# Peptides against a protein of PDB entry 3QIS, part 75

Target 1, 334 residues: chain A of PDB entry 3QIS
Amino acid sequence: PSLELSRREFVFENVKFRQLQKEKFQISNNGQVPCHFSFIPKLNDSQYCKPWLRAEPFEGYLEPNETVDISLDVYVSKDSVTILNSGEDKIEDILVLHLDRGKDYFLTISGNYLPSCFGTSLEALCRMKRPIREVPVTKLIDLEEDSFLEKEKSLLQMVPLDEGASERPLQVPKEIWLLVDHLFKYACHQEDLFQTPGMQEELQQIIDCLDTSIPETIPGSNHSVAEALLIFLEALPEPVICYELYQRCLDSAYDPRICRQVISQLPRCHRNVFRYLMAFLRELLKFSEYNSVNANMIATLFTSLLLRPPPNLMARQTPSDRQRAIQFLLGFLL

## One batch from the design tools (peptide; aimed at target 1 D181)

Design b2_p26_8_s4 (made by RFdiffusion4, then SolubleMPNN; from b2_p26_8, 8 letters changed)
Fold by OpenDDE base, seed 3:
Structure b2_p26_8_s4 (fold): chain B 334 residues (1-334), chain A 26 residues (1-26)
Amino acid sequence: as target 1 above (334 residues)
Amino acid sequence: MEEDEELFREIREEMAKLAEEYRKER
């Protein structure tokens, strides 16, 4: 069996977080026999493609002289955004299109990723006084490495030795401030806030706005700004409550004094973001008659974002653990 | 609570200044 491919090289320019790009090509069975095709993993890979790439269809049958269109879909989710922001991964892959009893066909995927403040650590963002798209990629890597080291030092209660003349970090990421300050100013009376979904186009505009500017006003509806905050918190590589404190939050969930002590042990940026969000959410709850927002709804929504189980425990979260996590957050909202 | 409201105010003031400084540079 043999295939003809209309194209073998694909370039995805300016790939962005949550922005789908598609490239299509045709495969044709120029043979005299039916053939089965499939995308197969490379020798050292578990998957036929990187997490941000998909082929559709990824397998199929072709009769003699049949042609099928294959879509190559590039989509950077929360699962790939962090490694692309750091440059640990890149918009580069090789797909192996296998023909049963035939040869392999190699497809080259290339392109460039545009970094996002979404999926960037709180520590790194606290060191970015400019939009992430204005920060050189080399400096982003350095900021992530330095941020990891500062987080570890903070958790260990190690006195920062040589704070060289590095500029004082922001108390919270400017992106979180932009989102929260917008909601605080304009959305406290918004009916069904955090209950009505945003528009996908507006979400993309908000992401692009936060990545490229420090606007006076965030574009889009209050619902889209609210959802963008949720997406931001969800996309964090480390949740606002660090994984190391997850179990202690659950264990303290019914003691408000211990809960506050646990939060005090967060890295400065995480602690400030948590406290800032709690202050905002308490303010939002004062307007519950207008916005239909209540403490139980907010606690339920934000707990999954702020207090995530460590990756090794995700599959084992019990209903009791979830209830404790909600109760922990409720102690800061009431 | 009071300490969180003060932090909230402080953040708003510092960030508003940062945003204004950034806009003046462009």
Scores: peptide ipSAE 0.659, ipTM 0.967, DockQ to the pose 0.863
OpenDDE base, seeds 1, 2, 4, 5: peptide ipSAE 0.659, 0.659, 0.654, 0.658; ipTM 0.967, 0.967, 0.966, 0.967

## One batch from the design tools (peptide; aimed at target 1 V180 F184)

Design b2_p27_1 (made by RFdiffusion4)
Pose (drawn by RFdiffusion4):
Parts: C-alpha cells; structure tokens; sequence
Structure b2_p27_1 (pose): chain A 293 residues (1-134, 168-310, 319-334), chain P 27 residues (1-27)
C-alpha cells in the first residue's frame, strides 16, 4: 500500500467570497498491491478539512498502479465569509490523506483571503466610509448603491427578483463594492437584484436581529406591536429595515411591469430579513406583509 | 422618538429626491 503524489503543497492565492478555486494533483498507486485512500479528520475533529475547502474525490480505490486526479476546491460561501473577513480564520489547513492500513500523506494548504463588504455586519459597514479593500452612515453605502441602481434602472424591469443574474456579474458587483464607490454598478438588473438578496443573506447579523426574531412572530398580528419590536433594533438595523420596506413598497407601484407582488415579496424577503439563529413561517410573512401593505 | 422621526424623514427625503431625478430624466 503505497502512493505517489504529484505534489503535497497547494496555494490558494487571493481567495474571494463566492469565487471558486481548484488546485489539482495526481495520486498514483506505486505499490505492488491495491490500496484504498481517503481524507480523514485530524485528531479530534469532525471533518477532514474546513468548510471552505473540499476534496474531489475524497476517497477511492486504486489498483497497482492506476492514477487518479484529486481536486482540492476552495469556495468561500456565506458560512465562512464572516470569519475569513474578520481574520478569525485564515486560508490555511492540513489535509491528511490516509491509506487504509498504511501511511498517512500530509497535504499543506496555504494562501490568503480578501475581505468582502459581503458577510460584514451592518454596524461595521455603517462605520466604514470607504470601500473595505480600496457620525456613521444611516445605511451601509453598499446596500444604498445596490438599491440606488435598482431604483434608477429596474422599476420597470420584467420579472425583477424572479430571474437569476449572471454568476460572472455577481462577482463583478461584489468586487466593485469591495473596492470602489462607482458611478454605476456593473451588470444587468437581474444581477444587481440578486446581489442585493445575496447581501442580505450574507449578513452575519440579519436585518432583524436574532433575539427580536421570536418577538416578531408573537407580535405578528398587531401592527402597532410589530412596529414597536422594530423600534428595539439598533439604529443601523432599524434604518435598513425601514429603507428596504420603503423600497419594496416603491416597486409594488410598478407591479404591472416588474411583476413584483406582495406574495412574491413576502416569501422572498421574509427569510432574508428575519432569520432564526412551520407555521412560524406564516407569522413571519404576516409580520412582513404588515409593513408592505 | 425624535431620532426615529428624523430617520423617517431622511428616508422620505431620499426617496422623494430619487423620484424627482427620475422624472427629470424622463423629460
């Protein structure tokens, strides 16, 4: 049971939020007998690697002496973006490739991460007047830029918030917002609209803070009480919520053109603005509908 | 209460400005 590896060290340079990277290497069974390989957790872990990293494939069978290409894939999603933004985690790791009844092969993962305004808290973004990788703002300039673009160009946009944008443009929009305060956000209206949804989803703290979430559901049927729960939010969260509710009500005026109706808005934005840490789904859409109408 | 009123006013003024600019562009 022996393996030959084309390389053991891998570098993921300039890793960005939602941008896929692949570092590939070849495994060859140079032994005399067949072998089984698999990636294993380091002593006392649950997984063999961190969430932003994946091996493809992560296990297999090799006769003497067939070869197999292994793809080490890095993808920073909404799950890891905040800790990598914060520096609580780094683009580094060790993969232990394990031969069943044999040697362990240690693969070193290194590289660097570029912080994004996506996955950054509303509070910190309101305190930053310049792009992240170039009195507080009422709302983060990034969300203002996305909403400003949609208000200007997308009020009459067919199927707004129902058609997915382009992956390439989403990344361009995110990099644009990380590095600039542009005159125009690049990409189609569908891409800008989706980037807004991704922005809200990627927030470490939702527009409606987690502890107020349950109170919102309980209060879902009294508009006086719902508004008061909103008053308990920090200033930046309260402002973003009011700002978005005003923006969505503005879009509802052009529903004959942009197909944006209360039904779609409620089911789309409720889960983004009001996240927990069933029929509560109903009180939640009721909560949000109370503001839209 | 005063702070909330000021925030509401700010949001209204921001959306009114955008509506005026949009009308001028259509003209």
Amino acid sequence: PSLELSRREFVFENVKFRQLQKEKFQISNNGQVPCHFSFIPKLNDSQYCKPWLRAEPFEGYLEPNETVDISLDVYVSKDSVTILNSGEDKIEDILVLHLDRGKDYFLTISGNYLPSCFGTSLEALCRMKRPIRERPLQVPKEIWLLVDHLFKYACHQEDLFQTPGMQEELQQIIDCLDTSIPETIPGSNHSVAEALLIFLEALPEPVICYELYQRCLDSAYDPRICRQVISQLPRCHRNVFRYLMAFLRELLKFSEYNSVNANMIATLFTSLLLRPPPSDRQRAIQFLLGFLL
Amino acid sequence: EEEEEEEEEWIEELFDKWREEREEEEE

Design b2_p27_1_s1 (made by RFdiffusion4, then SolubleMPNN; from b2_p27_1, 9 letters changed)
Fold by OpenDDE base, seed 4:
Structure b2_p27_1_s1 (fold): chain B 334 residues (1-334), chain A 27 residues (1-27)
Amino acid sequence: as target 1 above (334 residues)
Amino acid sequence: DEEEQEEEEFIEEYFEELEEERKEEEE
């Protein structure tokens, strides 16, 4: 069996978080026998492609002289955004298109990724006074390393960070501030806030706005801005309530005094973001007559974002654990 | 405790200021 491929080199320019890009090519059975094709893992790989890449179809059967279109889809989800922001991974891959009893055909994937504030740590964002797209990639790496060291020092209750010649970190990420400020100003009376989904096009514009500061004001509907906040919180590599405190939050969920003491043990930026969000959400609840928002809805929604189970416990979360997590958050909303 | 109170007060003051600004814009 043999295949003819219309293209073997693919370039995905300016790949962004949550923005689907597609490149297509054709494969043709130029042989005299039917053939089965599949994308196969390289030696020592578990998957035929990186997590941000997909082939559709990834396998199939071709009769003699049959042609099929294959789509190469690049999509950076929350699962790939952090490693692409750090430059640990890149928009580069090699796909192996295998023909059963035939040859291997190599496809080269290349491109560039544009960093996002989405999927960046709270610590790094607190050090980032400019839009992420204005920050040199080399400086992003340094900010992440410094952020890791700060988190460790904060968790260890070590000496207050030397107010050395490093610019004082922001109390909260500017991106959180921008989203919450916008929602506070314009969305307090918005009916069905956090219950109505945003528009995908508006979400992309909001993400691009936060990443670039263009436009100067956050675009889109209040629903899209609200959903962008949820997406931001979901995309955080470390949730607002650090994984290390997850169990203590559950254990304290019915004691408001202990709940506050658990929050006080968060890294400063995480603590500030938590308190800032709780203050905003309490304020939003004052307008429940207009926005149809209630504490149980908000607690249920935000608990999954703010108080995520550690990856090792995620599969073991009980309904009781979820209820405790909701109760923990309710103690800050009521 | 003192730093926690100062951080809570700062965040509460920020939302109070925004609520005051909004009331001034509605008048």
Scores: peptide ipSAE 0.027, ipTM 0.631, DockQ to the pose 0.827
OpenDDE base, seeds 1, 2, 3, 5: peptide ipSAE 0.023, 0.024, 0.020, 0.026; ipTM 0.558, 0.578, 0.566, 0.534

Design b2_p27_1_s2 (made by RFdiffusion4, then SolubleMPNN; from b2_p27_1, 14 letters changed)
Fold by OpenDDE base, seed 3:
Structure b2_p27_1_s2 (fold): chain B 334 residues (1-334), chain A 27 residues (1-27)
Amino acid sequence: as target 1 above (334 residues)
Amino acid sequence: SAEEEADDAEIERYFEELRKEREEEKE
């Protein structure tokens, strides 16, 4: 069997978080026999491609002289955004198009990723006074490493934060402030807030706006701004309530005093973001007659975002654990 | 708590500083 490929090199320029890009190519059976093609993993890989890449179709049959279009889809989800922001991963891959009883065909994927404040740590964002797109990638790596080390030091209670001449970190990320301040000013009376989905185009505009600027006003509807806040919280590599405190939050869920003590043990930026979000959500609940938002709905929604189980426990989360997590958050909303 | 009020007042001051920094960058 033999294939002819119309293209073997693909470049995805300016890849962004949640923005789908597609490149197409044709494969043709220039042989005399039917052939089965499939994308196969490389020798050390479990998957035929990186998580941000997909081939469609990834397998199929071709009759002699048949041609099929294959789409290479690049989509950076929450599962890939953090590693791309840090430069740990890149828009580079090699696909192996295997022909049954034939040869392998290599496809080269390349491109560039544009960093996002979405999927960046709260600690790193608190060190970014400028939009992330203005920050050199080398400095982003340094900020993430420094942020990790500062988080560890703060959790260990060992070293006084050396009040050394480093620029004072932001109390909360400017991106969170922009989202919440907008919602506080303009969305408290918004009917069905956090219940109506945003527009995908507006969400992309909001993301691009936060990545590239410090706007006076966030573009889009209140629903899109609200969903952008949810997407931001979901995309955080470390949730607002750090994984280390997850079990303690569950254990304290029915004691409001212990709940407050658990929150006080968060890293400063996480604690500040948590308090800021709770203050906003409590204010939003005062307008429940207008926005149809209630504490149980908000607690259920935000608990999944703010109080995520550690990755090793995700598969083991019981309904009781979920209820405790909701109850923990309710103690800050009521 | 007094710590919560101090942290909230520090957050407010910080956002006022960010607003001023934005105004100064536009001039």
Scores: peptide ipSAE 0.025, ipTM 0.612, DockQ to the pose 0.144
OpenDDE base, seeds 1, 2, 4, 5: peptide ipSAE 0.022, 0.022, 0.020, 0.022; ipTM 0.602, 0.603, 0.531, 0.587; seed 5 fails the geometry check

Design b2_p27_1_s3 (made by RFdiffusion4, then SolubleMPNN; from b2_p27_1, 9 letters changed)
Fold by OpenDDE base, seed 2:
Structure b2_p27_1_s3 (fold): chain B 334 residues (1-334), chain A 27 residues (1-27)
Amino acid sequence: as target 1 above (334 residues)
Amino acid sequence: DEEEEEEEREIEEYFEKLEKERKEEEE
């Protein structure tokens, strides 16, 4: 069996969070026998490609002189955005197209990723006074490492935040402030807020705007700005309520005094973001006659974003745990 | 909670100040 490939080298320039890119090529059976093809894992890999890449179709059968189009799709979701922002992963891969009883064909994938404030830690964003696209990638790595060390010191209550040496971090990320301030000013009376989906084109414009500028106004509808806030919270590498406090939130869910004490133990940036979001959501609830929003709906929506189970417990979350998590947030909304 | 509303106001005032300083640097 033998294949002819129209292309073997693929370059994906300026890959961005949630922006699908596609490159197509053809494979042709130039042999005299039918053949089966498949993309196969490299030695020591479990998958034939990285999580941000897929081939469609990834396997198939070709008669002699038959041709099929294969799409290589690059899509950075919340599952890959953090490791690409830090430069731990890159837009580089090698695909192995295997021909049954034949040879392997190697495809080279390359490109560049453009960092996003989406999927960046709250601690790192509080240290970024400029848009993330203005920050050198080398400095992003240093900011993430420094942010992790300061978070650990804050959680351990060991060292007072040394007020002295580094530029004072922002109280909240500018990206969160921009999203919430826009919603506060323009969306409190918006009918079906957080219930109507945004426009995909407007969501991409909002992401690009926050990554590249500090706008006077966020582009798009109130629904798109509201959905962008949800996407931002979902893409955080660590949720607004740190994983270390998850179980304590569940255990305290019916005692409002203990709930407040648990929140006071969050790192400063996480605590400030939590309080700012709760204050906004309480204000939004005053307009319930106009926006059709109620405390149970908001608590149910935001609980999955703000209070995520640790990765080791995700498979074990009970309906009781979910109800306790909702009750925890309700204590800040009522 | 009064403490949560006070922290929100402090955050808003802080960013309004930063925006004002930036506009003054662009003029």
Scores: peptide ipSAE 0.031, ipTM 0.656, DockQ to the pose 0.134
OpenDDE base, seeds 1, 3, 4, 5: peptide ipSAE 0.028, 0.027, 0.023, 0.027; ipTM 0.644, 0.604, 0.573, 0.620

Design b2_p27_1_s4 (made by RFdiffusion4, then SolubleMPNN; from b2_p27_1, 9 letters changed)
Fold by OpenDDE base, seed 3:
Structure b2_p27_1_s4 (fold): chain B 334 residues (1-334), chain A 27 residues (1-27)
Amino acid sequence: as target 1 above (334 residues)
Amino acid sequence: SEEEEEEDEEIEKRFEELREEREEEKE
């Protein structure tokens, strides 16, 4: 069996978080026998492609002289954004298109990724006075390393190094401040806030705006700004409540005094973001007659974002654990 | 709490300072 491929080299320029890009090519059976094709893992890989890449279809049959279009879809989700922001991964891959009893055909994927404040750590963002697109990639790596070291020192109750007054980190990331401040100013009376989805185009504009600028006003509807906040929190590599405190939050869920003590042990930026979010959410709850927002809905929504089980505990949260997690957050909303 | 309001005011003020620093760097 043999195939002809219309293209073997693919370039994905300016790949961004949550922005789908597609490149298409054709495969044709130029042989005299039916062919089964499939994308196969390389040696030592578990998957035929990186998590941000997909082939559609990834397998199929071709009769003699049949042609099929294959789409190569590049989409950076929350699962790939952090490793692309750090430069640990890149928009580079090799796909192996295998023919049963035939040859392997290699496809080269290349391109560039544009960093996002989405999927960047709170610690790194607190050190980032400028939009992420203005920060050199080399400095992003240094900021992540420094952020990790400061998080560890904070968790160990080590005194932060007195960094000079000019190098002091932000109390909260500018991106989260901008999102919350906008919602506080403009969305408190928004009917069905956090219940109505945003527009995908507006979400992309919000992300691009936060990645490239410090806006006076965030573009888009209140629903899109609200969803952008949820996406931001979901994309964090470390949740607002650090994984190390997860179990303690569950154990304290029915003691408001212990809950506050657990939060006080968060790294400074995580603690500040948590308090700022809780203050905002409490304010939204005062307007429940207008925005249809209630404490149970908010607690249920934000608990999954703010209080995630550690990756090593990837067993599905028990219903009891989920209820304790919700109760923990309710103690800050009521 | 008064401490939470003071923390929120310190946060807001620091973001105003960062906006001003950034406008000055563009001129």
Scores: peptide ipSAE 0.033, ipTM 0.603, DockQ to the pose 0.072
OpenDDE base, seeds 1, 2, 4, 5: peptide ipSAE 0.025, 0.032, 0.027, 0.030; ipTM 0.564, 0.599, 0.603, 0.595

Design b2_p27_2 (made by RFdiffusion4)
Pose (drawn by RFdiffusion4):
Structure b2_p27_2 (pose): chain A 293 residues (1-134, 168-310, 319-334), chain P 27 residues (1-27)
Amino acid sequence: PSLELSRREFVFENVKFRQLQKEKFQISNNGQVPCHFSFIPKLNDSQYCKPWLRAEPFEGYLEPNETVDISLDVYVSKDSVTILNSGEDKIEDILVLHLDRGKDYFLTISGNYLPSCFGTSLEALCRMKRPIRERPLQVPKEIWLLVDHLFKYACHQEDLFQTPGMQEELQQIIDCLDTSIPETIPGSNHSVAEALLIFLEALPEPVICYELYQRCLDSAYDPRICRQVISQLPRCHRNVFRYLMAFLRELLKFSEYNSVNANMIATLFTSLLLRPPPSDRQRAIQFLLGFLL
Amino acid sequence: ALDEFYQEKLEELEEQVQKWLEEFDES
């Protein structure tokens, strides 16, 4: 049971939020007998690698002496973006490729991560006047730029918030917001709209903070009480919530053109603005509907 | 020139956000 590897060191340079990278290598069974290979967790872990990294395939069978290409894939999603933004984690790791009843092959993962305004807290973004990779703001300039674009160009946009944008444009929008305060956000209205949804979803702390979440559901049927729960939010969260509720009301006025109705808004934005750490789903849409109407 | 441009954008942001917060409260 022996393996030959085309390489053991891999570099993921300039890793960005939601931008896929692939580093490929070939495994060849240079032994005389067939072998089984698989990636294993390092002593006392649950997984063989960190969440932003994946092996494809991660296990297999090789006769002597067939070869197989292994793809080491890096994808920083909403799960890892904040810790990589913060530096709590780095683009580094060790993959242990394990021959069943044999040697271990150690693969070193290195590289660097570029922080994004996406996955960054509302508080920190309100404290930063310049782009992240170039008195606090009432709202982060990035969310203002996305909403400013949609307000200017997308009030009459057919199927706004119902048609997915283009992956390439989403990345352009994110990089644009990480590096600039532009005159115009690039991409179609559907891309800008989706980037807004991704922005809200990627927040480390939701617009409605986690501890106020349960109170919101309990209070869901008393508009006086719902507004008071909102008053308990930090200034930047309260402002973003009020700003978005005002923006969504504005879009409802053009529903005959943009097909944006209360039903779709409630089911789309409730889970983004009001996340927990069922029929609670109903009190949640009721909570949000209380502000829209 | 770049700092002036950013300052103008920040003024626009503060004015627009304030207007929409007042309209939300009135409703």

Design b2_p27_2_s1 (made by RFdiffusion4, then SolubleMPNN; from b2_p27_2, 15 letters changed)
Fold by OpenDDE base, seed 4:
Parts: C-alpha cells; structure tokens; sequence
Structure b2_p27_2_s1 (fold): chain B 334 residues (1-334), chain A 27 residues (1-27)
C-alpha cells in the first residue's frame, strides 16, 4: 500500500489557551490495494501525539483511489496549559502516519504558544505586576521558581527572609482581582449567576484581555465573567486550598474554629485568594433574593474548584469526602 | 506615564483587596 499526502509540515502560530486551531491535509490511496492507516506512537511514546494535539480521523480505511481529509487540531486545555506556560512543553511534535503492511509517513508539527495567566500559579501571578504577555518567557520561569521557594518557606512557617530587592508580591493576582471586582460591582444582582453559562467568544475575549492588559472593565456579560473565574480556578496548577491541606479540611469540616486555623496555614497568596473569594461569595449571597444564588449551590460549585483532592486521591474520593468538603466551604459562606 | 498609571491601578487593587480581607476578618 502507498499514500500521497497533500502536506507534511504544519505550523500553528500564536496558540492560546482554549483556542482551537485546525490545519487540514488530504491523504490519497494511490496504490492498487485497500489500506488501513493509523497514527502510531513514535519511539517510546505512549500516545501518537502530545496532549494538546489531535488527528481526526486518527485511523481509517482507504479503497484504491479514495481520499480522506485529516484535521490536525491544536487545543490547549487546563491539562496542557501549565506545562506550555512554563516552557516545559512546546508546540512541536512529530506524527507518524502508519500504513498496515506499508510505510511510515512523518508529519512535522511546529508553532508557538502564547502564555496565559490561566494555568499559572497563584504565587507567580502575585509577582506579575504586568500582563503575562508583557513578561519575557525567561522571567516567567524565574517567577515560578521563586514562587515555589516562597510557598515552601510559608508552609514550613519559616520567618520571611528580609524583603530583599524583589518587588513585594501582590496580595492576590491582579487577574483574580479584575474578575472578582467586576463581579462585586456588576453581578451581585445578576439573576442565575454561576448557573447560566457564558458565551465562548466572550470567554476568549476575557482570557485574551487578562493575558494582555489590565482593563478598567472586563468585556462580556456577567455570566461570561463568572465562568471565566471558574475556568481560572479550575486551570490553577494547584487549587486555592493547597493539596497538603486537603485532608485537614475534610477532618475539620464540622469544626469552624479548626477550619479557620487550617486556612490560616495556607501560603499567603492562597490564603488571601481564599478569603477574598469568600468575601465575594458572602456578598453575593446577601443578594440571593435577586440573583437566585444559594449557599448550597455556591458551596457545591466552588468546592470542586477550591478544594480539589490530590491527584493520587482523585479516584478514591467518596461521597462522604465530597460532603465534608462542601461542609468545610459552607462554614465560610454562612 | 503608563508606568504611573500601572502603579495607581496596583495601589487601587491593594486598597480594595485589603478592605475586602478586613471585611471578611470582621465577620
């Protein structure tokens, strides 16, 4: 069997978080026999492509003189955004299109990724006084390293070393402030807030706005701004309540005094973000007659975002653990 | 300057966040 490929080189310029890009090519069976094609893992890889790449279709049959269009889809989800923001991964891959009993055809994928505040650590964002797109990629790496060291010092209750020449971190990420301050100002009376989905186009505009600017006003509906906050919290490499405190939150869920003590042990940025979010959600709940938002709904929604089980415990989370996690958050909303 | 405008925005952020954190601690 043999194939003809219309293209073998693909460039994905300016790849962004949650923005789908597509490049298409055609394969043609120029042989005399039917062929089965598939994308196969290269070398020691477990998958035929990186997590942010997909071929559609990734396999199929071609009769003699048959043609099929293949879409190469690049999509950076929450699962790939952090490693692309850090430069640990890049928009580069090689696909192997295999023919059964035939040849391998290599496709080269290249491009560039534009960093996002989504999927960046709270610690790093507290150090970013400018939009992330204005920060040199080399400096993003340094900010993540410094952020890790500060987090570890905070967890160890080490005396903050003298505020040397590093600019004082923000109390919360400017991106969180922008989102939450908008919601405080404009969304407390918004009916069905956090229940109505945002518009995908508006979500993309909000993400691009936060990545490139410090706006006076976030674009889009209150629903889109609210969903952007949820997406932001979901995309965090570590949840607002650090994984190390997860079990203690569950164990303390019915003792409000212990719950407050557990939160006091969070790293400064995480603690501030948690308290700032709780202040907002408490304010939102005062307007429940207008916005139809209730504490149980909010606690259920935000618990999955703020109090995520560690990756090793995700598969083991019981309904009791979920209820304790909700109860923990309810103690800060009521 | 753009830098001064940025500083003013960041100052407003710190003031507003501080207020909200104080409100949360008082409740």
Amino acid sequence: as target 1 above (334 residues)
Amino acid sequence: SEEKKLEEKLKKLEEEVTKRLEEFEAA
Scores: peptide ipSAE 0.471, ipTM 0.922, DockQ to the pose 0.796
OpenDDE base, seeds 1, 2, 3, 5: peptide ipSAE 0.400, 0.394, 0.442, 0.428; ipTM 0.904, 0.906, 0.916, 0.912

Design b2_p27_2_s2 (made by RFdiffusion4, then SolubleMPNN; from b2_p27_2, 15 letters changed)
Fold by OpenDDE base, seed 1:
Structure b2_p27_2_s2 (fold): chain B 334 residues (1-334), chain A 27 residues (1-27)
Amino acid sequence: as target 1 above (334 residues)
Amino acid sequence: MEEEKLEKKLKELEERVSKRLAEFEAA
């Protein structure tokens, strides 16, 4: 069996978080026998491609002189955004198109990724006084490394960060402030806030706006701004409540005094973001007659975002653990 | 963005965030 490929080199320029890009090519059976094709893993890989790439179809059957169109789809989700922002991964891959009882055909994937404030740590964002697209990629790496080291030092030693030489970090990321301040000003009376989905085009505009500028006003509907806040919280490499405190939050869920003590042990940026979000959500709940938002709905929604189980416990999360997590957050909303 | 505009925006941000954080601690 043999195949002819219309293209073998693919370039995905200016790849962005949550923006789908597609490139298409044709495969033709130029042999005299039917053939089965599949994308296969390389020798050391478990998957035929990186998590941000897919082929559609990834396998198929071709009669002699038959042709099939294959789509190569590049999509950076929450699962790939952090490693691409740090430069740990890149928009580069090699696909192996295997022909049963035939040859392997290699496809080269290349391109560039544009960093996002989505999927960046709270610690790094508190040090970014400029939009992320104005920050050199080398400096982004340094900011993530420094942020990790400071977080570890703060957790281990309770030593006050020496106030001395470096520019004072922001109390909360400017991106969180922009989203929450917009919602506070314009969305407190918005019916079905956090229940109605945003528009995908508006979400992309909001992401691009936060990555490239410090706007006076965020573009899009209140629903799109609200969903952008949820996407931001979901895309964090570590949740607002650090994984180290997850179990203590569940254990304290029915004691409001212990709950406040657990939150006080968060790293400064995480603690400030948590308190700032709770202050906003409490204000939003005062307008429940207008926005139809209630504490149980908000607690259920935000618990999954703010108080995520560590990856090792995710498969073991019980309905009781979920209820405790909701109860923990309710103690800050009521 | 002009540096002076950025500094002004960041200062306004810090003042508003500090106020809301203080309101949370008082509750």
Scores: peptide ipSAE 0.263, ipTM 0.838, DockQ to the pose 0.730
OpenDDE base, seeds 2, 3, 4, 5: peptide ipSAE 0.221, 0.247, 0.238, 0.214; ipTM 0.821, 0.825, 0.831, 0.808

Design b2_p27_2_s3 (made by RFdiffusion4, then SolubleMPNN; from b2_p27_2, 16 letters changed)
Fold by OpenDDE base, seed 4:
Structure b2_p27_2_s3 (fold): chain B 334 residues (1-334), chain A 27 residues (1-27)
Amino acid sequence: as target 1 above (334 residues)
Amino acid sequence: MEEEKREEFLKRLEETVSERLKEFEEL
C-alpha cells in the first residue's frame, strides 16, 4: 500500500487559549490495494500527538484511488494552557501517519503560542502590572519561579525576608479585579447570572482583552463576563484554595472559626482572591430577588472551582467530601 | 496605556480591593 499526501508541513501561527485552529490536508491511496491508515505514537509516547493537537479522522480505510481530508485541530484547553504559558511545552509536534503493512509518513507541526493570563498562577499574575502579552516570555518564567518561592515561604510561615527592590505584588490579579469589579458594577441585578452561559465569541474577546490590555470596560454580556471568571478560576494551575489546605477545609467545614483560620493560612494572593470573591458573591446574594441567585447554587458552582481536590484525590472524592466542601464555602456566603 | 493611567488604575485596584477586604473582615 502507498499514500500520497497533499501537505506534510503545518504551521499554526498565533495559537491562543480556547481558540480552535484547523489545517487540512488530503491523503490519497495511489496504490492498487485497500489500505488502513492511522496516526501512531512515536517511540516512548503514549499518544500519537500532544494534548493540544488532534487529527480528524485519526484512522480510516481507503480504497484504491480514494481520497480523504484530514483536519489537524489545534486547541489549547485548561489542560495545556499552563505548560504553554511557561514555555515548558511549545506548538511543535511530529505526527506519524502509519499505513498498515506499508510506510510511515511524517508530518511536521510547528507554530507559536501567545501566552494567556488564563492558566497562569495567582502569584505570577499579582506580579504582572501589565497585560501578559506585554511581558517578555523570559520574564514570565522568572515571575513563575519567584511566585513559587514566595508561595512556599508564605506556607512555611517564614518571616518575609526583606522584600528586596522587587515591585510590591498586587493584592489580587488585575484580571480577577477587572472581571469582578465589572460584575459588582453591572451584574448584581442580572437575572440568571452564572446560570446562563456566555457567548463563545464574547468569551474569546474577553480573554483577548485581558491578555492584551487593561480595559476601562470588559466587552460582552454580563453572562460572558461571569463565565470568563469561571473559566479563569478553572484554568488556575493552583486553585484559589491551595491543594495543601483542601483536607483542612473539609475537616473544618462545620466550624466557621476554624474555616476562617484555615483561610488565614493561605498565601497572601490566594487569601485576598478568596476574600474578594466571597465579598462579591455575598453582594450578589443581596440581590437574589432580582438575579434569582441563591447561596446553595453559588456554593455548589464555586466549590468545584475554588476548593478543587488535589490531583491524587480527584478519583477518590466522595459525595460526603463534596458536601463538606460546599458547606465550607457556604460558611463564607451566609 | 500611558504610565499615569496605569498608576491610576493600580491605585483604584488597591483602594477598591482594600475596601472589599475590610467589608469582609467586619462580617
Scores: peptide ipSAE 0.484, ipTM 0.919, DockQ to the pose 0.772
OpenDDE base, seeds 1, 2, 3, 5: peptide ipSAE 0.469, 0.475, 0.473, 0.474; ipTM 0.915, 0.917, 0.916, 0.910

